Peptides against a protein of PDB entry 3LCN. Designs and how they scored, part 12

Target 1, 96 residues: chain A of PDB entry 3LCN
Amino acid sequence: QYTENLKVIVAEKLAGIPNFNEDIKYVAEYIVLLIVNGGTVESVVDELASLFDSVSRDTLANVVQTAFFALEALQQGESAENIVSKIRMMNAQSLG

## One batch from the design tools (peptide; made by RFdiffusion4, then SolubleMPNN)

Design b1_p11_2_s2 (from b1_p11_2, 5 letters changed)
Fold by OpenDDE base, seed 5:
Structure b1_p11_2_s2 (fold): chain B 96 residues (1-96), chain A 11 residues (1-11)
Amino acid sequence: as target 1 above (96 residues)
Amino acid sequence: KLEELRKKLKS
């Protein structure tokens, strides 16, 4: 029920990674599918690390943890717009 | 769908 909003949120987070040349929408969708199919932070990071060796493991972990926190926030009633806004501001500060 | 996406991302 929150998957579509989560895809948008994860895409916003991925957009903060400098020189990331993958299709952000595809990657965001993949991350969300891994999560809703029972993935953990560790297992999802492992999967992403196997695909994107140009991105540091810490950066990938930050993306994945953000996704899990965002999912919890959505379930607690926070709007997707608020979450996206927070991530956008964080992206402007630093990521990579 | 998941495997489809994985295939695309591995390409």
Scores: peptide ipSAE 0.630, ipTM 0.946, DockQ to the pose 0.970
Fold by OpenDDE base, seed 4:
Structure b1_p11_2_s2 (fold): chain B 96 residues (1-96), chain A 11 residues (1-11)
Amino acid sequence: as target 1 above (96 residues)
Amino acid sequence: KLEELRKKLKS
């Protein structure tokens, strides 16, 4: 449904992780595919934790939960642009 | 596609 917009949103969230050394677009695509294939917050976090052990589990959980909330927001009619803007502001606050 | 991405990210 909203997979392409969700990829953009998740990518924005990932961009806020300091020193993240992976291709953000590929990771975002992977997260979205896990979700649309029936992944839960717990199962997706477990998968990501197994791949990116240098990132805290809490950080990964925050990314994944953001993805699920964003999907709900999209389904309720919020624009991808608005969601991205909110995440960008949150990223800035997190880095500060 | 999912497995393709997984393998790429794991390598």
Scores: peptide ipSAE 0.631, ipTM 0.946, DockQ to the pose 0.969
Fold by OpenDDE base, seed 3:
Structure b1_p11_2_s2 (fold): chain B 96 residues (1-96), chain A 11 residues (1-11)
Amino acid sequence: as target 1 above (96 residues)
Amino acid sequence: KLEELRKKLKS
């Protein structure tokens, strides 16, 4: 039920990766689908690492863990807007 | 759809 908001949140997180030339919305959608299909942090990171070797595994792990934390936050009642705002602030502090 | 996205991203 939170998939659409999660896509927006993950897209915002991905937008913080410097020199990431993939379609952000497509990648975000893929990550969310992997999660709702039963993926774990490790399995989703493994999948993404196999696709995007230009991004460090640590950076991918940070993105994926953020998605899982965001999903929990949404379920606990935090607004998508608030989560996005936090991510924007984190992105401004650089993500590599 | 997941497989469709995977194929798109792999190319």
Scores: peptide ipSAE 0.625, ipTM 0.945, DockQ to the pose 0.970
Fold by OpenDDE base, seed 2:
Structure b1_p11_2_s2 (fold): chain B 96 residues (1-96), chain A 11 residues (1-11)
Amino acid sequence: as target 1 above (96 residues)
Amino acid sequence: KLEELRKKLKS
């Protein structure tokens, strides 16, 4: 199921945000639900920005765009495991 | 469910 895989993927992306004090699983679930309910990059970013003022809008936008790209990748046949691996590497690069 | 999560995250 795309939604469940997307939750895992988004959670991995969120885990790369330094000093993020929110429940990653809850936030990931919320992002995915916003998307499947017709949210756009802009509307989801706006929603998250209203909730998490300690995270820059650019960072939130990066997370949301990653979610949309990941959903497209899943639909195109890429495995969730491969997507997670890419995100993990990106997180490491961002922290370095 | 979405609204429930929103409420939890907002609080």
Scores: peptide ipSAE 0.628, ipTM 0.945, DockQ to the pose 0.965

Design b1_p11_2_s3 (from b1_p11_2, 5 letters changed)
Fold by OpenDDE base, seed 5:
Structure b1_p11_2_s3 (fold): chain B 96 residues (1-96), chain A 11 residues (1-11)
Amino acid sequence: as target 1 above (96 residues)
Amino acid sequence: KLEELRAKLKS
């Protein structure tokens, strides 16, 4: 139900990672699938860390936690557009 | 699909 919106949201978050040389859409889809299949913040971070050693664990944890919070926000009625806007602003303010 | 994506990402 919210998976497609969550993919967009996660993709926006990933786009804020400097020098991230991966297919953003694929990574976003993978993260969402891990989450909906029962992944936890820790297990998803562990998986991503095993794949992307050039990205710090803290950065990956930030992405994953954002995904979980976004899913909860969607379920509580917040629009995907609003969530994306917040993330975009955070990306613009972040220092890599 | 998950395994397919993982395979693509680790290649």
Scores: peptide ipSAE 0.630, ipTM 0.945, DockQ to the pose 0.974
Fold by OpenDDE base, seed 3:
Structure b1_p11_2_s3 (fold): chain B 96 residues (1-96), chain A 11 residues (1-11)
Amino acid sequence: as target 1 above (96 residues)
Amino acid sequence: KLEELRAKLKS
């Protein structure tokens, strides 16, 4: 389905977090699995917050909400490449 | 798999 594309998208979003010293691919995979297993924005944020206390709750919420929006976009026919490009631009803008 | 990933990230 969309899980593999969503992993790539979430990884791109995580890559925009400064000083995030975790394996991006593993974190992205975990987020996607939580979502497909019935997680909500709130429950996934709670889980991530319990694991990564060095990242603000607002930042985690932004990542998770982006994942849910991306999933909707994929289901509506938008390409993964286009979504990744948008996120990359947002990452660059937030760091500038 | 989910529990395996959680265990890795928690360590």
Scores: peptide ipSAE 0.631, ipTM 0.945, DockQ to the pose 0.974
Fold by OpenDDE base, seed 2:
Structure b1_p11_2_s3 (fold): chain B 96 residues (1-96), chain A 11 residues (1-11)
Amino acid sequence: as target 1 above (96 residues)
Amino acid sequence: KLEELRAKLKS
């Protein structure tokens, strides 16, 4: 139900990772599919860590947790636009 | 689809 919005949100979060050399849209789609197919924070982080060893596990965990929080927020009625805006601001702060 | 994406990202 919130799949497409979640993809956009996760993509925004991934865009904040410096020197991330993967297709952000594909990674976002993969993360969302893992989640909607019953993945947990731990299992999704483990999967991503096995694929992207150039990104710290903590960073991956932050991305995945953000996805789960965003899904919860969407389900509680927050707009995708608001969530994206928050993430964009956080990305800007983290990048200095 | 999930396995397809995984294969793409792993390669």
Scores: peptide ipSAE 0.631, ipTM 0.945, DockQ to the pose 0.969
Fold by OpenDDE base, seed 4:
Structure b1_p11_2_s3 (fold): chain B 96 residues (1-96), chain A 11 residues (1-11)
Amino acid sequence: as target 1 above (96 residues)
Amino acid sequence: KLEELRAKLKS
């Protein structure tokens, strides 16, 4: 139901990872599909860690947890735009 | 689609 918005949100989160050279939209789509297919934070992190060993497990966990929180926020009525804005600000702050 | 994306990301 919220998959398309979630892809945008996850992509924004991934954009905050320095030196991440993967196609962000592909990775975001993959994460969302894993989640809607019944993935848990742990299982999705395990999958991503197997693919992207240059990114710390903690960073991957942060991305995945953000996705799950965002999904809940969307379901509770928060707008995708608001969620994206918050993530963008956090990305800027974390990279500064 | 999931497996397709996985394949792309493994490449």
Scores: peptide ipSAE 0.632, ipTM 0.946, DockQ to the pose 0.973

Design b1_p11_2_s4 (from b1_p11_2, 4 letters changed)
Fold by OpenDDE base, seed 1:
Structure b1_p11_2_s4 (fold): chain B 96 residues (1-96), chain A 11 residues (1-11)
Amino acid sequence: as target 1 above (96 residues)
Amino acid sequence: KLEELREKLKS
């Protein structure tokens, strides 16, 4: 449904994390798959924290919560392009 | 696919 757009959105959010050395597209795909397979904010954050100890838990939580909000926004009719634009503006401020 | 991605990200 909205998985492909959500991957793009999450990738944009991840791109705002300073000094993040992982493949953004792969991490975004993993986050989306965890969500569509029934993950919660807490469980997805726990999983990511176990993989990426160089990123603060708060930063990971911010990314994951953004993904859930974006999914809701897509379902309510907001365009992926508009969501990406908002995230790009928010990325002007450091996440870590 | 999910497990494949996890293994990739672990390495």
Scores: peptide ipSAE 0.631, ipTM 0.944, DockQ to the pose 0.973
Fold by OpenDDE base, seed 3:
Structure b1_p11_2_s4 (fold): chain B 96 residues (1-96), chain A 11 residues (1-11)
Amino acid sequence: as target 1 above (96 residues)
Amino acid sequence: KLEELREKLKS
């Protein structure tokens, strides 16, 4: 039920990756689908790493873990807007 | 749809 908000959140996180030339919306949608299909942090990172070798595994792990934390936050009642705002602030501090 | 997205992203 939180998939659409999660897509927005993940997209915001991905937008913080410098020189990431993939379609942010498509990647975010793919990550969310992997999660709702039962993916774990490790399995989703493995999948993304196989697709995007230009991004470090640590950076991918950071994105994926953020998605899982965001999903929990949404389920606990935190607004998508608030989560996005936090991510924007983190992005401004650089993501590599 | 997941497989469709994967194929798109592989390109």
Scores: peptide ipSAE 0.630, ipTM 0.945, DockQ to the pose 0.970
Fold by OpenDDE base, seed 2:
Structure b1_p11_2_s4 (fold): chain B 96 residues (1-96), chain A 11 residues (1-11)
Amino acid sequence: as target 1 above (96 residues)
Amino acid sequence: KLEELREKLKS
């Protein structure tokens, strides 16, 4: 399983959201649990949108899609460290 | 656990 690595990856992605004042570790854990319990991109986005109205649906969708892509990448053999590094760079670009 | 987390995030 890749749940622990995925939590780290999702947390890194969430850290790139400006003015996001939720507990990033809790949100990351929740997203991962939704996914491993059979959630889809659509259902997870819907759930998060119902909880965090201050974050745009597009931003939430980007986070969730990143999680699914990261899970696929992990399954294909890419290291968590490499995925985190990519996300960190993307976060920096988004903030710039 | 999932529901527990949801409740924490909802509150």
Scores: peptide ipSAE 0.631, ipTM 0.944, DockQ to the pose 0.972
Fold by OpenDDE base, seed 4:
Structure b1_p11_2_s4 (fold): chain B 96 residues (1-96), chain A 11 residues (1-11)
Amino acid sequence: as target 1 above (96 residues)
Amino acid sequence: KLEELREKLKS
């Protein structure tokens, strides 16, 4: 349904992780596929934690929860552009 | 596709 927009949104969130040494687009695609295949916040976090042990579990949980909230926002009619803008601002604040 | 991406990411 909103998979392509969600990939963009998740990628923006991942871009805020300092020193993240993975292809952001591939990771975003993977997260979205896990979600649309029935993943929960807990199961997706567990999967990501097993792959990216250098990233804190809290950080991964924040990414995944953001994805689920973004999906809800898209379904409620919010534009992907607005969601991305919010995340970009949050990323800047997190880095500061 | 899911498994393909997973294999790439853990390599």
Scores: peptide ipSAE 0.630, ipTM 0.945, DockQ to the pose 0.972

Design b1_p11_3_s1 (from b1_p11_3, 8 letters changed)
Fold by OpenDDE base, seed 2:
Structure b1_p11_3_s1 (fold): chain B 96 residues (1-96), chain A 11 residues (1-11)
Amino acid sequence: as target 1 above (96 residues)
Amino acid sequence: SVKDKIEELLK
């Protein structure tokens, strides 16, 4: 399992959301929990949208899709460090 | 698209 690495990865993605005022570590943990317990992109987005109405559904979908792709990348042998670095670059590009 | 960028980076 890759839950701990995935939490770090998702947290990095969440950190790129401007004006996001939720506990990033908690939200990342919750997203990973939903995924490893059989959640789909749609179901996880629906859950998050019901909890965090201040964040657009598109933004949430972006985060969740990133999590699913990151999980697949981990399973295919990509290192967590590399994935985090790529996400950090994406965050910088989005904000810069 | 965002999806394409994610796929490009993570897959």
Scores: peptide ipSAE 0.020, ipTM 0.574, DockQ to the pose 0.029
Fold by OpenDDE base, seed 5:
Structure b1_p11_3_s1 (fold): chain B 96 residues (1-96), chain A 11 residues (1-11)
Amino acid sequence: as target 1 above (96 residues)
Amino acid sequence: SVKDKIEELLK
């Protein structure tokens, strides 16, 4: 029930990656798919690293870990809008 | 750490 919100959240996180030349919506959807199908941080990072060698493993790990924590936040009652706003602010700080 | 930053962000 959190999958759609998680997709939006992960997409926002991906949007902060400089020079990321992939379909953000697609990648976000894929990450969420892997997570809901039992993926771990390690296994999801391994999968993404095999597909997107232009992005560092550390960057991928950051994205995936954010997704897992966001899922926990959603389960604890945090709104998707609040999470997205926080990530957007973090992205802006990273680019600034 | 990255974990701490993310936890702070999403708490």
Scores: peptide ipSAE 0.019, ipTM 0.559, DockQ to the pose 0.029
Fold by OpenDDE base, seed 4:
Structure b1_p11_3_s1 (fold): chain B 96 residues (1-96), chain A 11 residues (1-11)
Amino acid sequence: as target 1 above (96 residues)
Amino acid sequence: SVKDKIEELLK
């Protein structure tokens, strides 16, 4: 369902974070888990901030918000591939 | 804002 696609999408977003040394796949999975279990942007960011103090809260918020918007996009019928492509372009722009 | 950009791209 959407959860597996969302994991891929979130992983792509995390891959854009410079000097991020955590397991991207694991973190993506955890974010999706929190979301599907009723997490909000605020609660998920709080959780991540407590675990990864080396990443700014703003960066974490950006990731989490992207996840929520991606989930909505998936529900509206957009393909995971399209969403991933957009995020990849966004990552390139932010790092360029 | 970043949020606006995300909305524009993903919605």
Scores: peptide ipSAE 0.019, ipTM 0.570, DockQ to the pose 0.028
Fold by OpenDDE base, seed 3:
Structure b1_p11_3_s1 (fold): chain B 96 residues (1-96), chain A 11 residues (1-11)
Amino acid sequence: as target 1 above (96 residues)
Amino acid sequence: SVKDKIEELLK
């Protein structure tokens, strides 16, 4: 239901990470896959940390937590477009 | 906390 929207949202969050040298869409897809298959914040972070040693665990946790809260927002009726816009603004503030 | 910040952002 919300998987495709969640992929877009997670990709936007990943795009805010400086010097991130991975395929953003691929990583976003993998995160969503782990979540829909029963992953928790802890288990998904552990998986990502094992794959991407160039990104801090705190950064990964921030991305994954954003995904879970975004999923809840989608379920509560928030549009994907609004969520993406909020994340984009946060990315800009973090880099500014 | 990070959780609180994210929750506030996405509400």
Scores: peptide ipSAE 0.020, ipTM 0.559, DockQ to the pose 0.028

Design b1_p11_3_s2 (from b1_p11_3, 7 letters changed)
Fold by OpenDDE base, seed 4:
Structure b1_p11_3_s2 (fold): chain B 96 residues (1-96), chain A 11 residues (1-11)
Amino acid sequence: as target 1 above (96 residues)
Amino acid sequence: SKKEKIEELLK
């Protein structure tokens, strides 16, 4: 299924967050776990906010929204590599 | 919005 690809995708998104000092792989895995277990954007953001108070809610929401849209893209046949590339471009634009 | 930008790129 899409869980492993989604972990890679979410990790790429997290890597674009300035001064993010959490374990990217762990957080990506946790986000995917919450999503596949029925989490919504709101519930996943709430969970992450309770764990990582140093990251703004808006930033967390952006990550989670990206994850859900990426999952939809995967289901529609988009390759993980293409999605990662697009996120990398977004990260570069956001940091600029 | 950011959401719209994400949707546009990932669809």
Scores: peptide ipSAE 0.084, ipTM 0.686, DockQ to the pose 0.028
Fold by OpenDDE base, seed 1:
Structure b1_p11_3_s2 (fold): chain B 96 residues (1-96), chain A 11 residues (1-11)
Amino acid sequence: as target 1 above (96 residues)
Amino acid sequence: SKKEKIEELLK
């Protein structure tokens, strides 16, 4: 029930990664797919690392962890808009 | 840690 919002959220997170040249929406969709099909942080990171070797494992882990926390936030009643805003702030902090 | 920062921002 949170899949579409989670895709938007994950895409926002991916957009903050410097030199990330993969299709953001595609990667976000795939991450959400893996999560809703029972993936764990570790298993999703492993899968992504096998596909995108240009991105560090730590960066992937950060993205995936963000997705899981975002999902939890959605389940706790946080709006997708608020979560996206927080991620934008986090992205800015990472670049600063 | 980054994990903790994410948790704090998104909880």
Scores: peptide ipSAE 0.063, ipTM 0.679, DockQ to the pose 0.029
Fold by OpenDDE base, seed 2:
Structure b1_p11_3_s2 (fold): chain B 96 residues (1-96), chain A 11 residues (1-11)
Amino acid sequence: as target 1 above (96 residues)
Amino acid sequence: SKKEKIEELLK
């Protein structure tokens, strides 16, 4: 139920990373796949860090933590649209 | 921290 929404949310978060040179949709899909299949913050970060060395571990951790918090928000009834809007604001603040 | 900010925004 939340899988597709979470993909959109994670993609929005990834879009805020400066000089990100990986496919956003693919990475978002992969993150969600790992989470849905039992990944933890640490295990997902470890996996991503091994695959995408162009992105710092801290940045990856921030993305993954955002995904987990977003999943909690979705489960608590928050709309994907609202979550995306909040992430967009965060992206703007981080870039500014 | 970033973690706290994320938690605050998405809780």
Scores: peptide ipSAE 0.053, ipTM 0.666, DockQ to the pose 0.029
Fold by OpenDDE base, seed 3:
Structure b1_p11_3_s2 (fold): chain B 96 residues (1-96), chain A 11 residues (1-11)
Amino acid sequence: as target 1 above (96 residues)
Amino acid sequence: SKKEKIEELLK
């Protein structure tokens, strides 16, 4: 339903991580895949942590929680564009 | 917390 929009949203969140050296598009797609196949915040974080040791568990948890909240927002009628804009602002604040 | 900040931002 919201798969493609969620991929874009998660990719925007990942783009805000400094020194992130993984393929953003691939990781975003994988996160969304895990979510649509019944993953929870905990199980998705566990999976990602086992694959990517260069990213802290806290950072991964922040990304995954953002994805779940974004999914809820989409289901409640929020536009993908608006969610992306909010995440972009969050990224800028974190880097500033 | 960061969780609360995310909830506020994406509400």
Scores: peptide ipSAE 0.077, ipTM 0.679, DockQ to the pose 0.028

Design b1_p11_3_s3 (from b1_p11_3, 5 letters changed)
Fold by OpenDDE base, seed 3:
Structure b1_p11_3_s3 (fold): chain B 96 residues (1-96), chain A 11 residues (1-11)
Amino acid sequence: as target 1 above (96 residues)
Amino acid sequence: SKREIIEEKLA
């Protein structure tokens, strides 16, 4: 029931990756699907690394870990809007 | 395409 919010959150995180020329919304949907179907940080990173070899494993791990942290935050009552805002700020910092 | 690959994995 947090899946739709998590998709938005993951998409925001992916948007911070420079030179990432993929359908961000679709990739976010796939990441969330892997997580809700029992994926772990390691297994999801392995899957993404096999698909997107132009993105470093560390960057992918950062995205996936953010997704898991966001899911926990949602379960604890934090709003999706607040989480997105935090990620947007982090993206801006990393690009600056 | 990546989308096609993902779709095949989900099938």
Scores: peptide ipSAE 0.347, ipTM 0.869, DockQ to the pose 0.529
Fold by OpenDDE base, seed 4:
Structure b1_p11_3_s3 (fold): chain B 96 residues (1-96), chain A 11 residues (1-11)
Amino acid sequence: as target 1 above (96 residues)
Amino acid sequence: SKREIIEEKLA
């Protein structure tokens, strides 16, 4: 139900990772797919860490946890636009 | 590529 919005949200979060040269939309799609197919924070992080060893596990965990929190927020009625805006601001601050 | 690896995982 919220998969498309979640993809956008996760993509925004990934965009905040410096020197991440992968196709952000594709990676976001994969993350969401793992989540909707029963992935947990731990299992999804493990999967991503195996693929993207140049990104710290903590960074990947932050991305994945953000996805799970965003999914919950969507289910509780928060708009995707609002969530994206928050993440965009956080990205700007983290890189500053 | 990472895309190819992911696609293989989803096959």
Scores: peptide ipSAE 0.348, ipTM 0.869, DockQ to the pose 0.607
Fold by OpenDDE base, seed 5:
Structure b1_p11_3_s3 (fold): chain B 96 residues (1-96), chain A 11 residues (1-11)
Amino acid sequence: as target 1 above (96 residues)
Amino acid sequence: SKREIIEEKLA
């Protein structure tokens, strides 16, 4: 349903992390997979923190919380384009 | 790589 749009949204958020030397598309896919399979903010953050120790836990938490909020927004009828635009603007203000 | 680690987790 919204998984593909959520992947795009999460990827946009990840792209805002400076010096994040990972396959963004793949990481976004993994985050969405964890979420749709019952992950919580805490459990997903824990998983990501174990994999990407070079990224602060706060930054990872910001990414994950954004994903959950985006999913809710999609379910409430907001367009993926609008959500991506908001994230892009937030990225311009820098992450990490 | 992180991809390999993730793939292993999903296997």
Scores: peptide ipSAE 0.348, ipTM 0.868, DockQ to the pose 0.536
Fold by OpenDDE base, seed 2:
Structure b1_p11_3_s3 (fold): chain B 96 residues (1-96), chain A 11 residues (1-11)
Amino acid sequence: as target 1 above (96 residues)
Amino acid sequence: SKREIIEEKLA
């Protein structure tokens, strides 16, 4: 139900990773696919860490945790637009 | 590519 919104949200989060040289939209799609098919924070992080060793495990964990938090927020009635805005602000802060 | 790796995992 929230799959498409979650893809947008995760993509926004990924966009905040410096020097990330992958197709952000595709990676976001993959993360969401893993989540909706029963992935846990741990299993999704493990999968991503094996694929993207140039990104720290902590950074990947932050992305995945954000996705799970966003999904919960969506389910609780928060708009995708609000969630994206929050992430955009956090990205700006983390990038200095 | 990473996309190819992912697609293979999903096949």
Scores: peptide ipSAE 0.344, ipTM 0.867, DockQ to the pose 0.574

Design b1_p11_3_s4 (from b1_p11_3, 6 letters changed)
Fold by OpenDDE base, seed 4:
Structure b1_p11_3_s4 (fold): chain B 96 residues (1-96), chain A 11 residues (1-11)
Amino acid sequence: as target 1 above (96 residues)
Amino acid sequence: SVKEKIEEKLK
C-alpha cells in the first residue's frame, strides 16, 4: 500500500543520523519489511538494536516511531513529500 | 556490516 513511500520516508530519517555508515536505502527497506509483516515499535526496535552497535537504542526508537507515525499520516491522507519535508527539517536540528 | 547481517537473516 504505502510501502514505497514509507521506504523513502524512513530513508530520509536515517539520513539524519550522524556518522551513519550503513546502506540507508537497504536499512530503510528492511525496517519497512518488518513493519508490514506485523512488527511493532518494540519488536522492530529490538531487531535493529541487535544489528546496530554504534547507534543508540533511543536513536533507533526515534527512527522506528517516526516510521509508524508516517504510516498513519499516509493513511490519513498526508503526502509523502510533505512528510519527507518535515523530517528533513527535523534532521537539520539534530538526531541521536 | 549491518547489511550483511540482514542478508544472513533473509536468506
Scores: peptide ipSAE 0.696, ipTM 0.941, DockQ to the pose 0.564
Fold by OpenDDE base, seed 2:
Structure b1_p11_3_s4 (fold): chain B 96 residues (1-96), chain A 11 residues (1-11)
Amino acid sequence: as target 1 above (96 residues)
Amino acid sequence: SVKEKIEEKLK
């Protein structure tokens, strides 16, 4: 139900990673795929860590946790637009 | 690329 919104949200989060050279939309889609197919924070982080050598595990964990929090927020009635706005602000404040 | 790696997994 929230997959498309979650893809947008995760993409926004990924966009905050400095020097990210991968297809953001595709990676976001994959993360959401893992989540909706029963992934946990730990299992999704493990999967991503096995794929990404240029992004730290902590950064990946931050992305994944944000996705799970966003999913919960969506389920509780918060709009995707509001969530994206919050993430954009966080990205702007991030030190990398 | 990561995308290529993922595509291999999804085959």
Scores: peptide ipSAE 0.695, ipTM 0.940, DockQ to the pose 0.549
Fold by OpenDDE base, seed 5:
Structure b1_p11_3_s4 (fold): chain B 96 residues (1-96), chain A 11 residues (1-11)
Amino acid sequence: as target 1 above (96 residues)
Amino acid sequence: SVKEKIEEKLK
């Protein structure tokens, strides 16, 4: 359904993290996997925090919350392209 | 790497 679009959206959000040296596509895929398998904002953040030592919990929480909002937006009919564009603009205002 | 850690979890 929306999993592939959500992967693209999450990847765009991750790309905004400065000095991010991990495989963006793979991490995005994992985040989406956690979400579609019943993860909550809290549980997904906890999982990511256990994996990432160099990225703050707040930054991870921002990524995860964005993913959940994006999923809702997709379900309500907003295009993936529009969501990606908004995230790209937010990234330009820099994270971290 | 984080990817390696995830791969271990998915085994």
Scores: peptide ipSAE 0.696, ipTM 0.940, DockQ to the pose 0.547
Fold by OpenDDE base, seed 3:
Structure b1_p11_3_s4 (fold): chain B 96 residues (1-96), chain A 11 residues (1-11)
Amino acid sequence: as target 1 above (96 residues)
Amino acid sequence: SVKEKIEEKLK
């Protein structure tokens, strides 16, 4: 299973959100928990939106979709390290 | 905090 790798990947994505003041590791773990327990993009976004007031629904949706894309990439043989690197680069670009 | 809210949901 890709649970642990996905947690790392989601955490990296969350780290790109400006002014994010929540426990990144914990939130990442929760997102992955929702996904592995049958969550869809829509249901996970709905859940997160109910919890977060400081992060827009669009931003949350971007995080969740990234997680699902990453899961597919892992299943296709891409390494977690490579996926994390891509996200890190995207985070840097979005901050500039 | 969001963490506290999640912890309540996981009980």
Scores: peptide ipSAE 0.696, ipTM 0.941, DockQ to the pose 0.561

